# Peptides against a protein of PDB entry 4N78, part 160

Target 1, 186 residues: chain A of PDB entry 4N78
Amino acid sequence: HFQVICRLLGYQGIAVVMEELLKVVKSLLQGTILQYVKTLMEVMPKICRLPRHEYGSPGILEFFHHQLKDIVEYAELKTVCFQNLREVGNAILFCLLIEQSLSLEEVCDLLHAAPFQNILPRVHVKEGERLDAKMKRLESKYAPLHLVPLIERLGTPQQIAIAREGDLLTKERLCCGLSMFEVILT
Target 2, 155 residues: chain B of PDB entry 4N78
Amino acid sequence: MAELQMLLEEEIPGGRRALFDSYTNLERVADYCENNYIQSADKQRALEETKAYTTQSLASVAYLINTLANNVLQMLDIQASQLRRMESSINHISQTVDIHKEKVARREIGILTTNKNTSRTHKIIAPANLERPVRYIRKPIDYTILDDIGHGVKW

## One batch from the design tools (peptide; made by RFdiffusion4, then SolubleMPNN)

Design b2_p19_2_s1 (from b2_p19_2, 5 letters changed)
Fold by OpenDDE base, seed 1:
Parts: structure tokens; sequence; C-alpha cells
Structure b2_p19_2_s1 (fold): chain B 186 residues (1-186), chain C 155 residues (1-155), chain A 19 residues (1-19)
């Protein structure tokens, strides 16, 4: 599904969606969630000491439950606040998944374009075969596919310019060194 | 364009008119030959003259048809060439627009990106600034690094 | 280019011969 979304939206659509999601997340964080956090801070017990270990795990849990009873029993926290947190979480996950999907699409594009851009695949040298000879054979094999040089030889100046620009755009991808998700998490 | 205009406005219509006129003229030639044969004391001579006129008339018509046909073919070739040029122009414009749109889109999405953290040791806390300069990696890329990523394309 | 007389030229010649 995310792959399809990436294909349909393209860079522009993804950018718009990401921006809107960021706005929503920001709004949730600065609005409702912030308000709840402030409220929780106000009702937080000022003195909450660690119980004695002799109480055991159940006793310790009961102790903290007692200390935080008002917070735990706050119905709006369980519903509205947690719902907003879930929305934020979902937004983050969406961003992650969309970026991952986009990266995959970009990788595929790069791989498909590679033969046309004078990019050779990894060569495995078999026993008795020279790496240099194999590379030379591959270069020779794929030489006719090099699009930009081909167009430079046969095309009009306008076509050459377009080909070069297209080649550049094909090579420059986010997956090569850029991350959106890291920005989103900041 | 001037050549095409000449073909369309003058040569082809002229050729058509000439061909049409040839029909009328052929009838006159036929009438002449018939009358000449009837009136001539030397029927053999009249027949030979008729054959000559017939042959010449056919040759003339063939010439007119050939000329007209060639002009039409030339016209079609010119028009085809013009269409190809137009197509090329449209494609160029379309590609230019697409490239421009793509660049804009990439700039927009680029603002939402930062460099991948390659350092294992120092977690560079990216500044909380969502708006970052558009960065493009223009370094030569070894795509072989990507061979194991995605659909597992085996070379 | 086959230099053949036009039909008109042929007719003209024929008419001249009739006169």
Amino acid sequence: as target 1 above (186 residues)
Amino acid sequence: as target 2 above (155 residues)
Amino acid sequence: SVLTPTIQELIKKALEELS
C-alpha cells in the first residue's frame, strides 16, 4: 500500500503529506497533549518515595498505585490524551513507512537506470577469470546503453540538455544520503 | 513553408487543372483523328498519324500524372516532417515542464530531509529545525551498494 | 524529365494541319 501511495503521490505529494502530518503532530503536542501533561504535573505527588523492599512487588505496586491514584483514575487521560498520543504515534509510523517505501522505489529506479548511466554491477570473479577482462567485457557490453553519451552524439542541443538534466535527477535521490524520518523525530 | 505553400496553392492545383484539361483535349484529339481518317485519301497515313497522336497523348498524360503524384508526395513528406518537428517541440516542452516540476518537488521534500547519520559513535542531534537547506548529493554513486536492498536484484 | 509535347501542343499542331 505504501509503495502505491509513493508512486501516486510522487515527491510533491509526499512532501505535502509530510508537512501536513507534521503540522498535525505539532498541533497535538502543543495543544491537547501539552495541556494534559501540565495538568498531570500539577497533580503529581510532591513526595513519592521508594517504598521499602520488604513490601514485595505487589506491595510496591500498590504503593505507587495509591500515590498515583488520582492520575490513574483520570478518565480523560485514558481516553482523550491517549487517543491523541496514538494519533501522534500513527503519524510517526506513517512517516517511517512512507520513507521506507520511497527509499525502496528510489533504489529500484537507481538499479533500473544503472545500465544506462555507465554504472556496472558487482562482478564476481570465477576461478580462472581475470577481473579486468570481465570488467572490460561488461563495459563493452553495456557501452551502447549509455544514454547521455549516446544523445550527446546523436541528439540536438536541446535533447542533450534534457538528457543531462534527466540523468542528474535520476542520480540524485534521497536514499543516497538523506533522511526525512530523522527530521520528523527531532 | 514557402515550398509547401507553393505546392498547396499552385503546383498541385495547377497539376489537377492540367490533368482535367487534358481530358477535354484528348477528346479533341480523338475527334481530329477520326475526321482526318475519314477525309483522308491515304488511310494508312491517317492511321499512322492517329497512332502517333495517341502515343504522344498517353505520354503527356503519364507525365502530368507523374508530376502531380510527385508533388503530392513531396507535400506529404513536408507535412510529415512538420508534424515530426511539432511533436519534438511538444515533447521538449513537456519534458522541460516535468523536469521543472520535479525540481520543485525535490526542493520541497528536501527541506524535510537531513543527512543520514553515518557516525556510529556520535549521535548528532539534528537541530529541531524542520526547515533545512536543500541538499543534493552529487557525488558519484556506487549503485552496487544497493544490490542487497529492496527486491534483491541478482546480477 | 521526358520532354514530350503537351496535349495542347498536339492539338494545336493538329488544328494547324487542318487549316
Scores: peptide ipSAE 0.018, ipTM 0.558, DockQ to the pose 0.004
Fold by OpenDDE base, seed 5:
Structure b2_p19_2_s1 (fold): chain B 186 residues (1-186), chain C 155 residues (1-155), chain A 19 residues (1-19)
Amino acid sequence: as target 1 above (186 residues)
Amino acid sequence: as target 2 above (155 residues)
Amino acid sequence: SVLTPTIQELIKKALEELS
């Protein structure tokens, strides 16, 4: 599904969606979540000592529950704040999945373009075959497919320019060194 | 353009007119041959003359038709060539627009990207400048790295 | 002349023969 979304939206569409998600996340963080955090900070016990380990897990839990009773019982925290946090989480997850899907799409594009860009696959040499001979055969096989050189020989100056630009755009993909998700996390 | 215009306005219409006129002329030749045969004491000679005129007339008509046909074909070829040129121009424009759109799109998405820090150790230094232009990593992308990823995708 | 006489030329000749 995310692959379809990536294909449908393209880079521009993805950018728009990501920007809007960032705005939403920012709004949630700076607005509602911040307000709840401030409120929680106000109600936080000033002195919360570590309970003695002798109380065991249940005792420790009870201790913290008692100390944080007002926070735990804060109804708005359970409803609104957690919902907002879920929304943020969903947004982050969405961004991650979109980036992953986009990366896959880009990889596929690169693979499809490779024969036309003088990029030869790594050849597994079977026993008895010379690597050099196999590579030469592959080179010869794909030589006619080298698009830019072909167009440079047969095309108009305008076509050559377009081919070069297209080639460059094809080679320069986000998956090669760029991450959107890192930006989202900052 | 001048050649096409000449074909459309002069050569083809002229050829059509010539062909039409040939019909009238053939009728006259036929009448002549008929009369000549009737009036001639030497019927064999008259017949041979008629055959000669018939052959020549047919050759002439064939020539006119062939000339006209060639002119029409030439016209069509010129028009086809013009259409191909137009198509090429449209394609060029379309491709230019597409490239432009792609560049714009990449700029837009680029502002949402940062360089992948391959170094484990470097603190995620929040890039200070939000507007980082898509640093096109001009490094030749070793696509061999992609070979390992592609093995699992059942298409 | 390699050029096959035109029908017009034939007519002309025919008319000349009739005169």
Scores: peptide ipSAE 0.016, ipTM 0.566, DockQ to the pose 0.004
Fold by OpenDDE base, seed 3:
Structure b2_p19_2_s1 (fold): chain B 186 residues (1-186), chain C 155 residues (1-155), chain A 19 residues (1-19)
Amino acid sequence: as target 1 above (186 residues)
Amino acid sequence: as target 2 above (155 residues)
Amino acid sequence: SVLTPTIQELIKKALEELS
């Protein structure tokens, strides 16, 4: 699904969606969540002693539950605050998954473009074969597919310019060194 | 354009008219030949004359058809060439627009990106235009990312 | 291409011969 979304939206669409998500997240964090956190801090017990280890994990949990009973039972926390936190979480996950999917799409594009850009895959050499000879054969095989040089030879100046720009755009991808998710987390 | 106009407005219509007129006139020639043969005391001579007129008429019609056909072909070639030029222009514009749109899109998404933590230095390249810099990292294509395809993200 | 007389010219000639 995320791959389809990436394909449909493209870079522009993804950017718009992510920007809007960031706005939403910011609004949630600075608005309702912040207010709830402030309220919780005000009502939080000032002194919460560690229970005796003898109570074990269940007893310790019960102890803390008792200490925070009023907070846990706060209806607005359960309904509104947690919902907003879930929304934030979902937004973050969405962004992560979009970035991952986009990276995959970009890699696929790079692979598809490689033969046209004089990028040869790693060749497995069978026993008895020379790597250099095989590489030369591959180069010769793919030489006619080199698009930019071909257009440079046969095309108009305008076509050459477009081909070069297209080639550049094809080569440059986010997966080469850019991350959106890190920006979203900050 | 002048040649095309001449073909469309003068040569081809003229040729069509000439051919149409020739059709009408061929009937008259036939009638003449028939009457001449009937009225002539020397039938052999009349026959030879008829053959001559027939041959000449056929040659004339053939010439008219050939000329007209060539003119039509020439017209079509010129028009085809014009269409090709127009197509080329449209394609050029379309491609230019697409590239521009892509650049704009990349600028927008670029604002939302930061450099990945890598051990290697990456060169960030911005477009030469005065517009907002597009964040591009130019490095050799690394296909190692494909190693995880099919094992991790299934979306 | 060989320029040939038009049929009209031939008719004209024929009519002239008849007159």
Scores: peptide ipSAE 0.019, ipTM 0.550, DockQ to the pose 0.004
Fold by OpenDDE base, seed 4:
Structure b2_p19_2_s1 (fold): chain B 186 residues (1-186), chain C 155 residues (1-155), chain A 19 residues (1-19)
Amino acid sequence: as target 1 above (186 residues)
Amino acid sequence: as target 2 above (155 residues)
Amino acid sequence: SVLTPTIQELIKKALEELS
């Protein structure tokens, strides 16, 4: 589903969706969640001493459960705050999945375009084959597919310009060095 | 364009008119030949004359048809060339627009991105004890667990 | 078959001579 969404929306559509999601997340964080956090901080037990290690993990958990019982049982926290947190979580997850799907698509595009852009595939040298010879063979094989040089030779100035721009756009992808998800987390 | 206009306005209509006139004239010639054959005392001569007129008429019609056909073909070739040029222009514009749109899109999405921190794999100085790298088997995060929690939009 | 220009000219000339 996410792959289809990525294909359908393209870069512009994804950008719009991501921007809107960020706005929603920001609104939730600065609004309801912040208010609940402030309220919770006010009601937090002032003296929550770390229980002695002797109580073990279960005892410590029970201790904290008891100390936080009033907070956990706070009905508004369960109904509203947790719901908002779920929404934030879903939004973040959505962004992550979109980015992952987009990255996969970009990688595929790069791989498909590589033969046309003078990018040779990684050559696995079998035993007995010279790397240089194999590389030369590959270069010779893919040389006719180099689109930009071909158009530069045969095309009009306008076509050359378009080809160069297209080549540049094809090479420059987000997966090469950019992350949207990191922006969301900051 | 001038040539195309001449073909459309003068040559082709003129050729069509010539064919029409030829048709009318051929009918008259046929009538003449028939009457001449009936009235002539020398039927052999009349027949030879008819043959001559028939040959001439066929040649004339063939010429007119050929001329008209060539003009029509020329017209079509010019039009086809014009269409090809238009197509080329449209394609160029379309490509330019697409590139521009893509650039805009790239800028927009770029604002939402930050540079990936290439964590330089600091040479983890292997502590002397080769602790077996715990193969974090990335358990595929079964996102299906989240399907039950989100009352939101069924994606 | 479309007559060659040469044939066309010959036909035209013949028609002119007959007219």
Scores: peptide ipSAE 0.021, ipTM 0.571, DockQ to the pose 0.005; fails the geometry check

Design b2_p19_2_s2 (from b2_p19_2, 5 letters changed)
Fold by OpenDDE base, seed 4:
Structure b2_p19_2_s2 (fold): chain B 186 residues (1-186), chain C 155 residues (1-155), chain A 19 residues (1-19)
Amino acid sequence: as target 1 above (186 residues)
Amino acid sequence: as target 2 above (155 residues)
Amino acid sequence: SVLTPTIQELIKKALERLS
């Protein structure tokens, strides 16, 4: 599903969606969530000492549950605050999944374009084969596919310019060094 | 353009007229030959004359048709060439527009990105609203990311 | 070099065959 979304939206569409999601997240965080957090901080027990380790993990959990019982049972927290947090979480997950899907698509595009851009695949040398010889063979095999040099030789100046620009755009992808998700988390 | 215009305005219409006139003349020639054969005491001579006229007339018509056909073909070739040029121009414009749109899209999405190589420790200070030029980091393509997807790409 | 008979020659031959 996310792959289809990525294909459908393209870079521009993804950017728009991501921007809107960021706005929504920001609004939720600065609005209702912040207010609830402030309220919770006010009602937080002033004296909450660490229970003795002798109570074990379950006992400690029960202790904290008891101390925070009123907060946990607060109806507005359950209905509104947690819902907003869920929305934020979903938005973040959505962004992550979109980025991952986009990265996969970009990698696929790069792979498909590689033979045309003088990018040779990783060569697995079988026993008895010389790496250099194999590389030369591959170079010779893919040399006719190099699009930009071919167009530079046979094409018009306009075609050459377009080919170069297209080549550049094909090579430059987000997956090569850029992350959207890190921006979302900030 | 001048050649096409000459073909459209002069050569082809002229050829059509000539052909039409030729058809009308053929009827006259046929009538003449028929009458000449009936009236002539020497029917053999009249027949030979008829053959000569028929041959000449048919040759003329054939020539006219051939010339006209060639002119039409030439016209079509010129038009086809013009269409090809137009198509090329349209394609060029389309490609230019697509590239431009892509660049804009890249800029837009680039604003939403940060460099992956920034050490985990550096708090990505969300740069203020500065239109950050899409800084593409050209790194070698890591194809290993596809190894976990399906059967991978076998080279 | 089989000289492509001129249309005139072809017509002439055709007429001769018809006579």
Scores: peptide ipSAE 0.021, ipTM 0.560, DockQ to the pose 0.005
Fold by OpenDDE base, seed 5:
Structure b2_p19_2_s2 (fold): chain B 186 residues (1-186), chain C 155 residues (1-155), chain A 19 residues (1-19)
Amino acid sequence: as target 1 above (186 residues)
Amino acid sequence: as target 2 above (155 residues)
Amino acid sequence: SVLTPTIQELIKKALERLS
């Protein structure tokens, strides 16, 4: 599904969606969540000592539950704050999945373009075959498909310019060295 | 444009008129041949003359038709060529616009991106002994690095 | 160069023969 979304939206659409999500996340973090965090900080026990390990896990849990009773029982925390946190989480996950899907699409595009851009696949050399010979055969096989040189030879100056630009755009992809998700996390 | 105009305005209409005139003229020739045959004492000679006129008339008409047809074909070829040029121009504009849109889109998404911190750790251990074939084999972009992207996500 | 005589030329010849 995310692949379809990526295909449909393209770079521009994805950018718009990501920007809007970032705005939403920012607004949630700086607004409602921040307010709840501040409130929680105010009600947080000033002194919370580690209980003795002798109480065991249940006892320790009960101890902390008692110490944090006011926080745990804060009804608005469960309803509003957690919902907002879920929204933030969903947004982050969405961004991650979009980026992954976009990366896959970009890889596919690169793979499809490779024969036309003088990019040869790694050839597994079987025993007894010379790597050089195989590479030469592949080069010869795909040589007629080299789009830019072909257009440079047969095309108009305008077509050549377009082909070069297209080639550049095809080669330059986010997956080659850029990450959106890292920006989202910052 | 001048050639096309000449074909449309002069050559083709002229050819059509010529064919029309030829019809009228053929009728006259036929009348002549008929009368000549009836009046001639030498029927064989008259017949041969009629055959000659018939052959010549047919040849003339065939020539006129062929000329007209060729002019029409030429006209169509010129028009087709013009259409192809227009199509090429439109395609060029379309491609230019698309490239521009793509550049804009990439700029927009670019602001949302940062350089991937290539963790120094995965030393692509270039296997030592791969004799680099001397020829500038453009290093195939190893996209296998991306094969791990998306593992585990059911789409 | 068998100039296919135009029908006009044929008519002209025919008329000349009738005269």
Scores: peptide ipSAE 0.026, ipTM 0.577, DockQ to the pose 0.004
Fold by OpenDDE base, seed 3:
Structure b2_p19_2_s2 (fold): chain B 186 residues (1-186), chain C 155 residues (1-155), chain A 19 residues (1-19)
Amino acid sequence: as target 1 above (186 residues)
Amino acid sequence: as target 2 above (155 residues)
Amino acid sequence: SVLTPTIQELIKKALERLS
């Protein structure tokens, strides 16, 4: 699903969606969530001592539950605050998954473009075969596919310019060194 | 352009008219030959004359058809060439627009990105156009990401 | 290209012979 979304939206669409999500997240964090957090901080017990370990895990949990009973039972916290936190979480996850999917698409594009950009795959050398000879054969095989040199030889100046620009755009991808998710987390 | 206009407005219509007229004229020639043969005391001579007129008429028609055909072909070639030029121009514009749109899109998404912790120095390339300072970090293409492709690594 | 007389020219010649 995310791959399809990435393909459909492209860079422009993804950017727009992510920007809007960031706005929503910011609004939720600075608005409702912040207000609830402040309220919770005010009502938090000032002194919450650790119960004796002798009570065991259930007893300790019950102790804390009792100490925080008023907070836990706060209806607005359960309904509104937790819902907003869930929305924030979903937005973050969405952004992460979009970035991952986009990276996959970019990698695929790079792979598909490689034969046309004089990028040769790693060659497995069989026993008795010279690496140099194999590489030379591969180079010769793919030489006719080198698009930019071909257009430079046969095309008009305008076509050459477009081909070069296209080649550059094809080579440059976010997956090569850029991350969106880190920006979202900050 | 002048040649095409001449072909469309003068040569081809003229050739078509000539060919049409030739049809009517051929009938007249045939009538003449028939009458000449009937009235002539020397039938052999009249026959030879008819053969000559027939040959000449056929040659004339063939010439008219050939000329017209060549003119039509020439017209079509010129038009085809014009269409190809137009297509080339449209394609160029389209490609230019697409590249531009892609650049804009990449700039916008680029604002939402940060450099991955890579040991390689990243060049920040400012877009040439005063459009919004897009933090476009041109990183050297690291194709190492492709190394894991095909080795069963589930992405 | 062989310059051939036009049919009109042939008609003209034919008419001249009839006259």
Scores: peptide ipSAE 0.054, ipTM 0.550, DockQ to the pose 0.004
Fold by OpenDDE base, seed 2:
Structure b2_p19_2_s2 (fold): chain B 186 residues (1-186), chain C 155 residues (1-155), chain A 19 residues (1-19)
Amino acid sequence: as target 1 above (186 residues)
Amino acid sequence: as target 2 above (155 residues)
Amino acid sequence: SVLTPTIQELIKKALERLS
């Protein structure tokens, strides 16, 4: 599904969706969630000492449950704050999955374009084959597929310009050195 | 442009008229030949004259048809060439617009991105000595780094 | 370019011969 979304939206559509999601997340974090957190901090017991280990795990849990009873029973926290946190979480996950899907698509595009851009795949050299000889054979095999040089020889000046720009755009992808998710985490 | 106009407005219509007129004229020639044969005391000469007129008439019609056909073909070739030029122009504009849109889109999405901490290992070895055009052996881009990203997405 | 006489020219010549 995410792959289909990436294909449908393209770079422009993804950018718009991501920007809007970031705005929503920011609004939720700085608004409702922040307010609830501040309120919770105000009502939290000032001194919550660790109960004695002698009470065991159930006793410790009961102790903390008692200390936090008012917070746990706060109905608005359960209905509004947790829902908003879920929304934020879903938005973050969505962004992550979109980025991953986009990266996969970009990699596929790069792989498909590689023979036309004089980018040779790393060839696994079988034992006994010279890497240089294999690379030369590959270069010779794909040399006729080099699109930009071909157009430079056969095309009009306008076609050459378009081909060069297209080649540059094909080579420059987000997956080569850019991350959207890192921006979201910041 | 002038050639196409001349073909459309003068040469082809003129050729069509000439061909139509030739049909009516052939009937007159036939009538003449028939009458000439009946009235002539020398039937053999009249027959030879009829053969000559028939051959000449057929040659004339063939010439008219050929000329008209060539003019029509020339007209079509000129029009086809014009259409091809228009198509090429439209394609060029379309491609230019698409490239521009893509550049804009990439700028917009680029604002939402930060540089990946590329592990220090791929030292772009700056060619030491500036002077010799170091044959940029493009190291194959290792796409295996992305293999770990794909495991979570159930197709 | 063998100037094939037009049928009109042939008719004209034929008529001139009859006159």
Scores: peptide ipSAE 0.036, ipTM 0.565, DockQ to the pose 0.004

